# Designs tried in a protein design run: peptides against a protein of PDB entry 7Q4I. Part 8

Target 1, 281 residues: chain A of PDB entry 7Q4I
Amino acid sequence: HENSTIAERLYSEVRVLCWIMTNPSNHQKKARHVKRTWGKRCNKLIFMSSAKDDELDAVALPVGEGRNNLWGKTKEAYKYIYEHHINDADWFLKADDDTYTIVENMRYMLYPYSPETPVYFGCKFKPYVKQGYMSGGAGYVLSREAVRRFVVEALPNPKLCKSDNSGAEDVEIGKCLQNVNVLAGDSRDSNGRGRFFPFVPEHHLIPSHTDKKFWYWQYIFYKTDEGLDCCSDNAISFHYVSPNQMYVLDYLIYHLRPYGIINTPDALPNKLAVGELMPEI

## One batch from the design tools (peptide; aimed at target 1 F199)

Design b1_p10_2_s1 (made by RFdiffusion4, then SolubleMPNN; from b1_p10_2, 5 letters changed)
Fold by OpenDDE base, seed 1:
Structure b1_p10_2_s1 (fold): chain B 281 residues (1-281), chain A 10 residues (1-10)
Amino acid sequence: as target 1 above (281 residues)
Amino acid sequence: SPLDLPPWAV
């Protein structure tokens, strides 16, 4: 008796390729659980690794493992996507193997935007990049045009994009994207509530969970509050989600229902022209 | 406790 008509429409009209940052040691421990939970709701799901795994659908990128190679892996992942999959989707999500994503909520956010608009979304941070950059852990989504500009215009030019594989991957892609005029979008809902989160729900929902000196409060681009007003009713992602928590979240979001409560979705917004963004809040 | 990871680890 569930009516999924709008979700099915958005699945067709807002096609999402999800690529998961992983490594061979996490294929069975983490990545497999992404595939069995939220990853099945992507139009296409690819695991980006240093080793091939046919059961997982993992790609072996020509990169080393370790935190110092994350930027290298991100560059090679987007090169691979551009070469093999640029027409398979309209939007291209990066997530970690411990990120949980509500793909339907992401499609809702993306619906008004043209995939030919050079834009990307995520949890926006202030430092290092003038327009901001998107947190790597919360996951970030590029338009098809953003991927094209990144791979074709930015990556080949050392003046626009860092040629070495060192550095914070999210900062470095943020610099590269800014240098090719890809806009750092606002992912907040109409009430100014965030949708992409670099921590588990518990850390965002509970007031005074962190000290005011905690780096996150200095890094967030938009002013946000703790508690129930922290998070959109249409939240998209959470980070540091354990494999077991992924199954719990899948159950809570897609199966568990409070009897007698029916949520009617808001009307879809009007589509924007190519290059047009929603107004900033 | 929140993961007090360096910002580049998030």
Scores: peptide ipSAE 0.039, ipTM 0.745, DockQ to the pose 0.518
OpenDDE base, seeds 2, 3, 4, 5: peptide ipSAE 0.039, 0.036, 0.036, 0.038; ipTM 0.745, 0.735, 0.740, 0.741

Design b1_p10_2_s2 (made by RFdiffusion4, then SolubleMPNN; from b1_p10_2, 5 letters changed)
Fold by OpenDDE base, seed 1:
Structure b1_p10_2_s2 (fold): chain B 281 residues (1-281), chain A 10 residues (1-10)
Amino acid sequence: as target 1 above (281 residues)
Amino acid sequence: SPLDYPPTAK
């Protein structure tokens, strides 16, 4: 008895390729569960690894494993996407194999934007990059033009983009994107609530879960609060979600319903011109 | 851990 007409429209008009950062040791432990849950709602789903896995649809990138190689893997992943898949989608999401994403909410956020606008979205952090950068764990989404600029303009130029594979991948891509004038967008909803989250819902929803000295409060680009006001009703992502919790979230979000409560979606906003952004809150 | 992710400037 569901009416998914708007969601189906957005599925067609806001095409999303999701690439998942993983490794061979996590193919069965984590990545498979992404594929069986939220990943099935992407227009295209690719797992970026160091080993091929035909059952998972994993690609073997020419990179090593470990935290010190995440930047290298990100560069190779986007090179692969640009070469093989740049026309398969309008938007290109990076997520970890323990990130959970509500893809419909992401399409809603992205709907007004042109994929030819050089922009990317995520959980914005303020250090190291003047315009900010997007948290790697929360996942971040690039427009098609952002991917083009990253791969064609930034990566080949060591003055614009770090040539070695070391460093924090989210910071490094943030630097590269800034250097080619890809804008770090504001992913907050109209009430100023965040949509991309670098932790599980519990860590954001429960007040005083962390002290004010916790690094997150110093890193977050926009002022945010704990509790129910922390998170948009149209939240997009959470990080450190266990495989079991992915199935729980899938059930809670897509199956469990409070009887007698019907949510009516807001009207879609007007589409923006190429290069135009929504006003910041 | 989920609580120890801050990236470091090199």
Scores: peptide ipSAE 0.052, ipTM 0.795, DockQ to the pose 0.479
OpenDDE base, seeds 2, 3, 4, 5: peptide ipSAE 0.048, 0.049, 0.050, 0.048; ipTM 0.781, 0.788, 0.793, 0.787; seed 5 fails the geometry check

Design b1_p10_2_s3 (made by RFdiffusion4, then SolubleMPNN; from b1_p10_2, 4 letters changed)
Fold by OpenDDE base, seed 1:
Structure b1_p10_2_s3 (fold): chain B 281 residues (1-281), chain A 10 residues (1-10)
Amino acid sequence: as target 1 above (281 residues)
Amino acid sequence: SPLDFPPTAV
């Protein structure tokens, strides 16, 4: 007996299509568990694969399998979405089949933004792309206008977007989006804490878990710390989450409650005009 | 032990 009125409102007003990057070998092992956990909270959930699976709702994209084809799969996934689903949602999330997402927290972050604003959000990295790019593993979300610009303006032009299917998919989409003036948004909360995470919670929450020379500290766009201040109370995603841990997280986040503690949500911010971003922190 | 994941590489 919880009050979900605000979450229900945001479900209707901030519509999210989630597409999951997967492959046929992971349909049963991983993707199915996304569908049974956090994926059920998307307005629409599609699994992008190389083979059709009617039980999973998987689409067979015309791409090969393997890490070298991830960019090709991302391009075909967004082409498919634009052709068939561009009006089914306002925002379009890419996630891996081992990414866990708290969709309500994403809707909260996205609420003030117009879907006609050319913007996308995720865990921002600084190398290779001037404005930064969003980590593939943490998941990233495009506005409807960002998808339109990517598919209609960027993909057909080899000067704007890599025609080959090779390369790091997150870097390549980041380059393409920059070239069509899609802005790499700031997903941090009002306290400057991150919301999208490219690792499991343990790797972010435990101080000194990694060496200071670990690549992540050189890649992260915004300065961040380890420990309790690493992560927003309204965190959105974590990566490398095992199928079993998805069910654990679902239980901990949506079912387990400390008796006598009630969380009161903050008021929703004012909506922004088309093209307007939240102030920098 | 810390997990050593490869960085995004072009």
Scores: peptide ipSAE 0.045, ipTM 0.773, DockQ to the pose 0.427
OpenDDE base, seeds 2, 3, 4, 5: peptide ipSAE 0.042, 0.041, 0.043, 0.042; ipTM 0.772, 0.772, 0.777, 0.767

Design b1_p10_2_s4 (made by RFdiffusion4, then SolubleMPNN; from b1_p10_2, 5 letters changed)
Fold by OpenDDE base, seed 1:
Structure b1_p10_2_s4 (fold): chain B 281 residues (1-281), chain A 10 residues (1-10)
Amino acid sequence: as target 1 above (281 residues)
Amino acid sequence: DPTDLPPTAK
């Protein structure tokens, strides 16, 4: 008997297509559990694979399997989306089959932005790409215009986008998007806390969990801290989430409530014009 | 630990 009126409004106004990176060996082991948990809160959910699975709603892309083909799969996935689903949503999320996403929090972040703004969001890393790129594991979301520019303008031009299927998929899409003037947005909340995370909550919430020399601290685009201030109250995603932990998170986030505590949501921000971004924090 | 390596190195 909860009040979900605002969430329902955002479900209608901020339509999200989620595509899940998976492979045939993970259809039952991982992807199915995405479908049974957070994936059901997407407006459209598609599993991108190398084999068709009607029960899962998996698409067989013309790509090989293995880590060296992830970039190829990403290109084909967005080509497929553009051809078949570009008008089915306003925003297009890539996630792995071990990424957990709180879709309502993503809609909240995206609400002020026009889907015709060439922008994408995620956990921003600073190396290799001048404006930064979004971590593949944390998941990243493209506006409809960003998808159009990627597929129509970037992919056909080998000077703008790598034609080979090798390379780090998140870096390569980041390069391509930069080359067609898709902006790498700031996904942090008003307090400067991150929303997309490339690891499990434990790795971010526990202070001194990693050594100061750990690569993540050199890669993160925005300065961040560990502990309770690491993460937004409206965090969007976590990576390396096991199938069992997806159900735990679903229970904790959507069902378990401390009796007598009621959260009142903040007012929605004003909508931005096409091409306009939120002020930098 | 698969999290010990940067995504670009995987």
Scores: peptide ipSAE 0.040, ipTM 0.742, DockQ to the pose 0.775
OpenDDE base, seeds 2, 3, 4, 5: peptide ipSAE 0.038, 0.037, 0.039, 0.037; ipTM 0.741, 0.743, 0.744, 0.732

Design b1_p10_3 (made by RFdiffusion4)
Pose (drawn by RFdiffusion4):
Structure b1_p10_3 (pose): chain A 281 residues (1-281), chain P 10 residues (1-10)
Amino acid sequence: as target 1 above (281 residues)
Amino acid sequence: SPYDYPPDYP
């Protein structure tokens, strides 16, 4: 048994809309499993694709397939969400079909922040954007105000926002958001452990690549060695998670527990004013 | 492995 009253209260107080980037080849192989595991825990779940599908109720964006159109799918998905869902949620998560998200921990992190604060959160990388950009695979989440500025202020101005549909989707949205004064939030916990992860848990707990010019150690905005200390007890996301591993993470996180060890929740911070972020770590 | 390539890899 579990008492989930606290999480149910946050469910209504911190509405999270989750949109999943997918394609027809992945509808049954991957996107289905996201819907059956962590997707149903979002306030609203949307599958963004290039074709319709009964099972997912997928939205067909006017965008072709291929890695060269991921940026186009991101722009069209946020335009669609602004057009039809801007008042349906406070927070707007982009995730791939191989992202796993502990949605309850996302609500915990977002609780103190105003949806009117122009901010987005994720795993922060240094290159290409002065204030940093968020890993597309680890998932990144925008405030309602961040979505408004992206659709209303950045997309109509080609100097601020790349008009072609090519490029690294996460780098491009990082540039458009910096160009419209959307802050790159700090998603680490109060102990400085990460919450958003671009790899599976084993890769962060046991870093095999050893600071040998591997891209990750160069890209990470906040320096860390990782290891057994890498990860928050309130971590939010992992990536490169197979469809089967979605169900395993669900079982180990939500079901399996050591008897007599009761997780006591840390107190919620006080709400912040518009434009304010938590004290820096 | 796919993670051996950076996210901006072409």

Design b1_p10_3_s1 (made by RFdiffusion4, then SolubleMPNN; from b1_p10_3, 5 letters changed)
Fold by OpenDDE base, seed 4:
Structure b1_p10_3_s1 (fold): chain B 281 residues (1-281), chain A 10 residues (1-10)
Amino acid sequence: as target 1 above (281 residues)
Amino acid sequence: PPFDYPETAP
């Protein structure tokens, strides 16, 4: 028997809309596997594409396909969310169709924050944006106020937000959000361990998997170690997760249990005031 | 490679 009472409470109190970056060629190959695994734990799940797919719940955004259009797609996705879904959730997650997310762990991280606080979370990178920006692949979550500021204040102003659809989408949204005073939050746990990961668990958990000269170590905003201490016990996301690995992770996280080991959740932190952040570690 | 990331922001 599983006791989900706290998870059910957080599902109600910390409503998450997940939008998935995809394209028509990936609807069946990748996106449907998100829908069949972790995406079912979102309060709302939308696939942002260039073609409509009623089986997937995919939206056709007025954008082209390809890597050079990801920023354009991100802008149109958030415009669509603001117009149609801004009241359907408190928090708005962007993920890729090869990102795996433990939504309960995200709700736990978000619980103390007001959705009216202009903040967003993810795997924070330090280049290009003074406060940092969140890795696109790891996924990033905006508060409702952050979405409002992005769509209403940033996007209409070419001085605040890039009008062109070119560029690294995660960097560009990071610039836009900084320019409207949306804060780049700290997603680390109380032990300073990361929660959003731009790679699969194996690449973070196995020491010396990458050279110390690997770009990631230069990009990461907070210093992190490799190995078991790399990752929070309440980790939220991993990237480059294959469709098959999504089902494996879903099984390992939600079904496979070591007999006789019972996990008890930590107490929920106190709620923060509007505009208040948790202290950085 | 699968771990390519934009090294340059526009």
Scores: peptide ipSAE 0.060, ipTM 0.804, DockQ to the pose 0.459
OpenDDE base, seeds 1, 2, 3, 5: peptide ipSAE 0.058, 0.054, 0.051, 0.052; ipTM 0.797, 0.798, 0.796, 0.796

Design b1_p10_3_s2 (made by RFdiffusion4, then SolubleMPNN; from b1_p10_3, 6 letters changed)
Fold by OpenDDE base, seed 1:
Structure b1_p10_3_s2 (fold): chain B 281 residues (1-281), chain A 10 residues (1-10)
Amino acid sequence: as target 1 above (281 residues)
Amino acid sequence: SPIDKPFWAK
């Protein structure tokens, strides 16, 4: 009943490895539900933890647990990916175990870019890093070249990348990537609407949900509005999604249809050369 | 509302 030809093409041409930030206490509570919902649409799915779990496909990284170790876990996760999986995908997504991702929409955004272009995408924040950095919770995706530069060029050099495991994970990787000339891309659609979101859909869609003094409005790199114009029709991610809501979103996005309404996808853009980016909106 | 900011940010 459904025509998925374009999605299947992009699945083959825009290969995505998704790694999920998790911990042993969340293997059953959260991570398993990622695996049973949106994670199954990744070309490869790996759970990065401190304990091995063969049923989940969780890897035990040599790090401690807690927020103070998230940067350490991110470094070890990408080291592991580079060593074992760098050729298994073109793009490498970091997500939390309470992030929901529409992988097809991410492939659509990434399609014109070469994986050999040093670039990464996500919800861009403006503090601390000159070019900006991507929100950890919204998830961020690195090109294969970005991963190579991060692991081979940045991590071994304490002047380019923080050697200890403390600090804000998303800020620290943002600093490291900037220092090796990995570009912080613009993930907005052609209408200037965001695709990666650090909160649940409700918090972005409902007008006046937050005070204008809320930190998010000071952090967001690109000016954005709340309400229906907040979010792309091809939005990619939302954060703080409960396990139950993951199944709800899976149903709403992939199964529930308003009878008689058919979406026609836009034509794919032309592919960019290596090093070329789409113009910012 | 959820807070997705650096844990050290004040």
Scores: peptide ipSAE 0.066, ipTM 0.809, DockQ to the pose 0.461
OpenDDE base, seeds 2, 3, 4, 5: peptide ipSAE 0.056, 0.048, 0.046, 0.063; ipTM 0.796, 0.788, 0.784, 0.804

Design b1_p10_3_s3 (made by RFdiffusion4, then SolubleMPNN; from b1_p10_3, 3 letters changed)
Fold by OpenDDE base, seed 2:
Structure b1_p10_3_s3 (fold): chain B 281 residues (1-281), chain A 10 residues (1-10)
Amino acid sequence: as target 1 above (281 residues)
Amino acid sequence: SPYDLPPWAP
């Protein structure tokens, strides 16, 4: 037996639509495993593809497949969300079909923020965009207002948002969002530990000899550590998670328990006003 | 490997 009262409250008060970037070749190989694991904890789950799949709940976007079409797919995905689903949630998460997300932890992070605040969160990288941008693979979450600004203000203006479908989708959306004054939030916990991760847990948790030449250390916006202090106790996402690993993570996070250890959740913070951010750590 | 190259590296 467990008490999920606070999680149930947050499920109602912090509604999350998750859209999954996928393609027809991955519907059965990857996407269905998202649906059968962490995706079921979203308030709404949509798979964005180039082909419809009624079993998966996949949407056929008017885009081609391939790496050079990911930005096009992201634009069409958010256009689709804005047109059909903007009132179905307060927050809108993009994830890949190999991203694993602890949605409850995301709701906890988002709780104090107004969905009318133009803000988005994820694993912040520092190159290319002045305020930073969020790693595509780690997943990033937009407020309802951020989605509105992206679709209504940024996308129609080629000076604000790239019209071509090519490019790094996470960088391009980061540029567009900055250009419409959507803030790149700080997703770190009160101890300064990250919540969104562009690699599997093992890569972050296991200390290695630090090589400053490794791209991640040059890209990460905030100082980060390796080992057990790398990651928040309320971590939100990991990337490059295989289908089998998704089931392992689901078991470890939601089922496996050390007998006699009871976790007491911290009190919820005060809600912020529209436009207000949490203070810096 | 995706770990060896930065995102979107050529």
Scores: peptide ipSAE 0.055, ipTM 0.793, DockQ to the pose 0.749
OpenDDE base, seeds 1, 3, 4, 5: peptide ipSAE 0.054, 0.050, 0.054, 0.049; ipTM 0.792, 0.788, 0.796, 0.781

Design b1_p10_3_s4 (made by RFdiffusion4, then SolubleMPNN; from b1_p10_3 with Y3F Y9A)
Fold by OpenDDE base, seed 1:
Structure b1_p10_3_s4 (fold): chain B 281 residues (1-281), chain A 10 residues (1-10)
Amino acid sequence: as target 1 above (281 residues)
Amino acid sequence: SPFDYPPDAP
């Protein structure tokens, strides 16, 4: 017996459109497994591709394929969302076709924020962008106002946003968003634990998995520890999750229960005013 | 690999 009343409330009050970065070669290999697992918990799910696929609900964006076109695809994806779907949700998540997301935990994090606040969340990195930028692989979520500012104010202005399609997509969107005063939020929980992760759980949970020279430790915006204190009990995303692992995670998170243990959710925080953020830790 | 992601600055 499950009581999902609070999750159902958040599903209605914190509407999330999830768009998945994919390509035609991954429609069957990866993207369909997102649709069959965590993607079904989004209020709306769209796959952004270079080819249409009606079974997947994939959109053909006017972009080429390859790593050098990821920024181009991100720009066109948000243009498409703004034109067709800006009122379908309050928050707009980008994820890869190998990102796994616990959407309920994202709704919990987003609940106090107004969608009219120009803010976005994810795994914050410190290089290249003064306020930081969000890791592309971990996934990042924009408020409705952030999407509006990105598409209407940033994209049309080459001085604010890179006009060509080259570059690291997460860095480039981070620059554009900063230039239109969209704030890079703090996604950590009240204990200072991260919620968005650019790797699989194993790589974050196991201490000494990487050396101190590993690039991640130089890129992470907030100081973090390895081990059990790495990750929030309300973690939102993991990257490099294989299709098979998505089904395993779905089972472990939503079906497998330790008998006799009941988790009581914390009370929802007070809602913030438009433009107000939670204090950084 | 999960380790191949340092975003190169343009």
Scores: peptide ipSAE 0.054, ipTM 0.806, DockQ to the pose 0.536
OpenDDE base, seeds 2, 3, 4, 5: peptide ipSAE 0.051, 0.050, 0.052, 0.049; ipTM 0.795, 0.799, 0.804, 0.796

Design b1_p10_4 (made by RFdiffusion4)
Pose (drawn by RFdiffusion4):
Structure b1_p10_4 (pose): chain A 281 residues (1-281), chain P 10 residues (1-10)
Amino acid sequence: as target 1 above (281 residues)
Amino acid sequence: DVFETAAPTV
């Protein structure tokens, strides 16, 4: 058994809309499994694709397939969400079909922040954007105000926001958001451990690549060696998670527990004013 | 491997 009253209260207080980038080849192979595991825990779940699908109720964006159109799918998905869902949620998560998200931990992190604060959260990388950009695979989440500025202020101005549909989707949205005064939030926990991860848990707990010019150690905004200390007890996301591993993470996180060890929740921080972030780590 | 090529680029 489990008492989930606290999480149910946060469910209503911190509405999270999750949109999943997918394509027809992945509808059954990957996107289905996201819907059956962590997707159903979102306040609203939307599959953004280039074709319709009964099972997913997928939205067909006017965008072709291929890695060269991921940026186009991001722009069209946030335009669609602004057009049809801007008042349906407080927070708007972009995730791939190989992202795994502990949605309850996302509501825990977001609770103190005003949806009117222009901010987004994720795994923060240094290159290409002064304030940093968020890993597309780890998932990044925008405030309602961040979505408004992106659609209303950044997309109509080609100087602020790349108009072609090519490029690294996460780098481009990082540039458009910096250009419209949306803050790159700090998603680490109060102990400085990460919550958003671009790789599976093993890769962060046991870093095999050893600071040998590997791109990750160069890209990470906040310096860490990682290892057994890498990860928060309230971590939010992992990536490159196979469809089978979605179900395993669900089992190990939500079902399997050591008898007699009761997780006691840390107190929720007080709400913040518009434009305010938590004290820096 | 996939992790070695996962880096975002412009």

Design b1_p10_4_s1 (made by RFdiffusion4, then SolubleMPNN; from b1_p10_4, 7 letters changed)
Fold by OpenDDE base, seed 5:
Structure b1_p10_4_s1 (fold): chain B 281 residues (1-281), chain A 10 residues (1-10)
Amino acid sequence: as target 1 above (281 residues)
Amino acid sequence: SKIDNSAPTE
């Protein structure tokens, strides 16, 4: 007994294409579990690989495998999306095959924004890119206009976008997007709490889980806390989620309920004009 | 170790 009327409305009005970074060795081990859990809540789900898999709906991109070729795969993935799927969605999420995403919470965050606004969201890091860049592991979401600018304006120009396939993919796309005036948005909620996370919930929720010298605290763009205040009640993503934990999270988020507690959703915000952003907190 | 793509090398 559930009322999903608002979620159904947002599913129709805030269309999300999710592309999953994977490889042939992970089709059965990881990617299929994304498809069987949170990936089914995307409007379109595509697995970007080096081999075709019709059962998974995996695309064979013209790239090699390995961590040092992730930037090459990201470029080819967005080229493929632009050529075949640019009108199938309003927003385009990159996630890894061990990222878990609450797609309804992402639609809620994106609702006020125009897909024609050149913007992207994720867990913002401060090094290497002046406006910041989004963590690759936490996943990041581009507007339709951001994808257009990336593929049409940035990728063809070696001065704007790195032509070789080496480098950290999240940094390199961040540089390219900045060079075509795609804005690195603020994904925090109205209380200043993060929504995209590059680690599992436990690493963020438990105080002093990591040393203060841990690289994450030096990389995070916005000041963040540990404990229950670390994370929005409308959190969007977590990384390093095992296949088994994806099913646990699906149960906890979509099935397990405390009896007698009914959560009433907040009212939807007003829609923004093209090019307009929510005020930073 | 599980390190983000842009994380510094040890």
Scores: peptide ipSAE 0.216, ipTM 0.831, DockQ to the pose 0.347
OpenDDE base, seeds 1, 2, 3, 4: peptide ipSAE 0.047, 0.212, 0.212, 0.208; ipTM 0.769, 0.836, 0.827, 0.829

Design b1_p10_4_s2 (made by RFdiffusion4, then SolubleMPNN; from b1_p10_4, 7 letters changed)
Fold by OpenDDE base, seed 2:
Structure b1_p10_4_s2 (fold): chain B 281 residues (1-281), chain A 10 residues (1-10)
Amino acid sequence: as target 1 above (281 residues)
Amino acid sequence: SAIENSEPTE
């Protein structure tokens, strides 16, 4: 007895291509479970690997495997997307094969923005990049214009974008995007709560006397709290989600309902002009 | 690996 009319509208108006960072050893162990859970809610789903897998719809990129190749894989993934899929979506999400994403919540966040605005969103970190960069594990989403600028303007220029394949992929893409004036957006909700998370829900929701020296508190761009107020009611992503936890989250989010509680969605905001961002909160 | 993308950058 669900009414999905608004979600269906946003599925049509805010088209998302999701590409999943994976490797051949994870096709069956992890990536398959993304495809069977949250990945089915993307308008287009592609697995970026070093080997082709027709069952998974995995693309063999011309890269090696291992930590030192993640940046190379990200560059080749976006080149592939730009060449083959740039018109298949308005927004382009990178996620890992252990990232869980609530795509409807991402569409809601993205709705006011033009895909021709050079912007990207995710869990913003403050080190290394002046405007910040988005955590690779939490996933990050580029506008169509951001992808164009990355592939056409940044990648061909070694002064703007690192030519080798080494380095932290999320930092390196963050540097490249800044160098072509792609804006690091604010993904927080109207209450200042985050939407993209680099850890599992438990690590954010459970107040732990976490050591204030924990790296995460030094890396986050925006101040955040622990507990129930840590996370938006419209949270978008979590990282380190096991294959089994993906099915649990799918059940909890899309099937389990408290009887007699009806959620009324907020009204959609006004659409922004090209180049316009939401006001600061 | 996915775990590496949520670790502190060196």
Scores: peptide ipSAE 0.045, ipTM 0.783, DockQ to the pose 0.366
OpenDDE base, seeds 1, 3, 4, 5: peptide ipSAE 0.042, 0.034, 0.042, 0.041; ipTM 0.773, 0.723, 0.761, 0.772

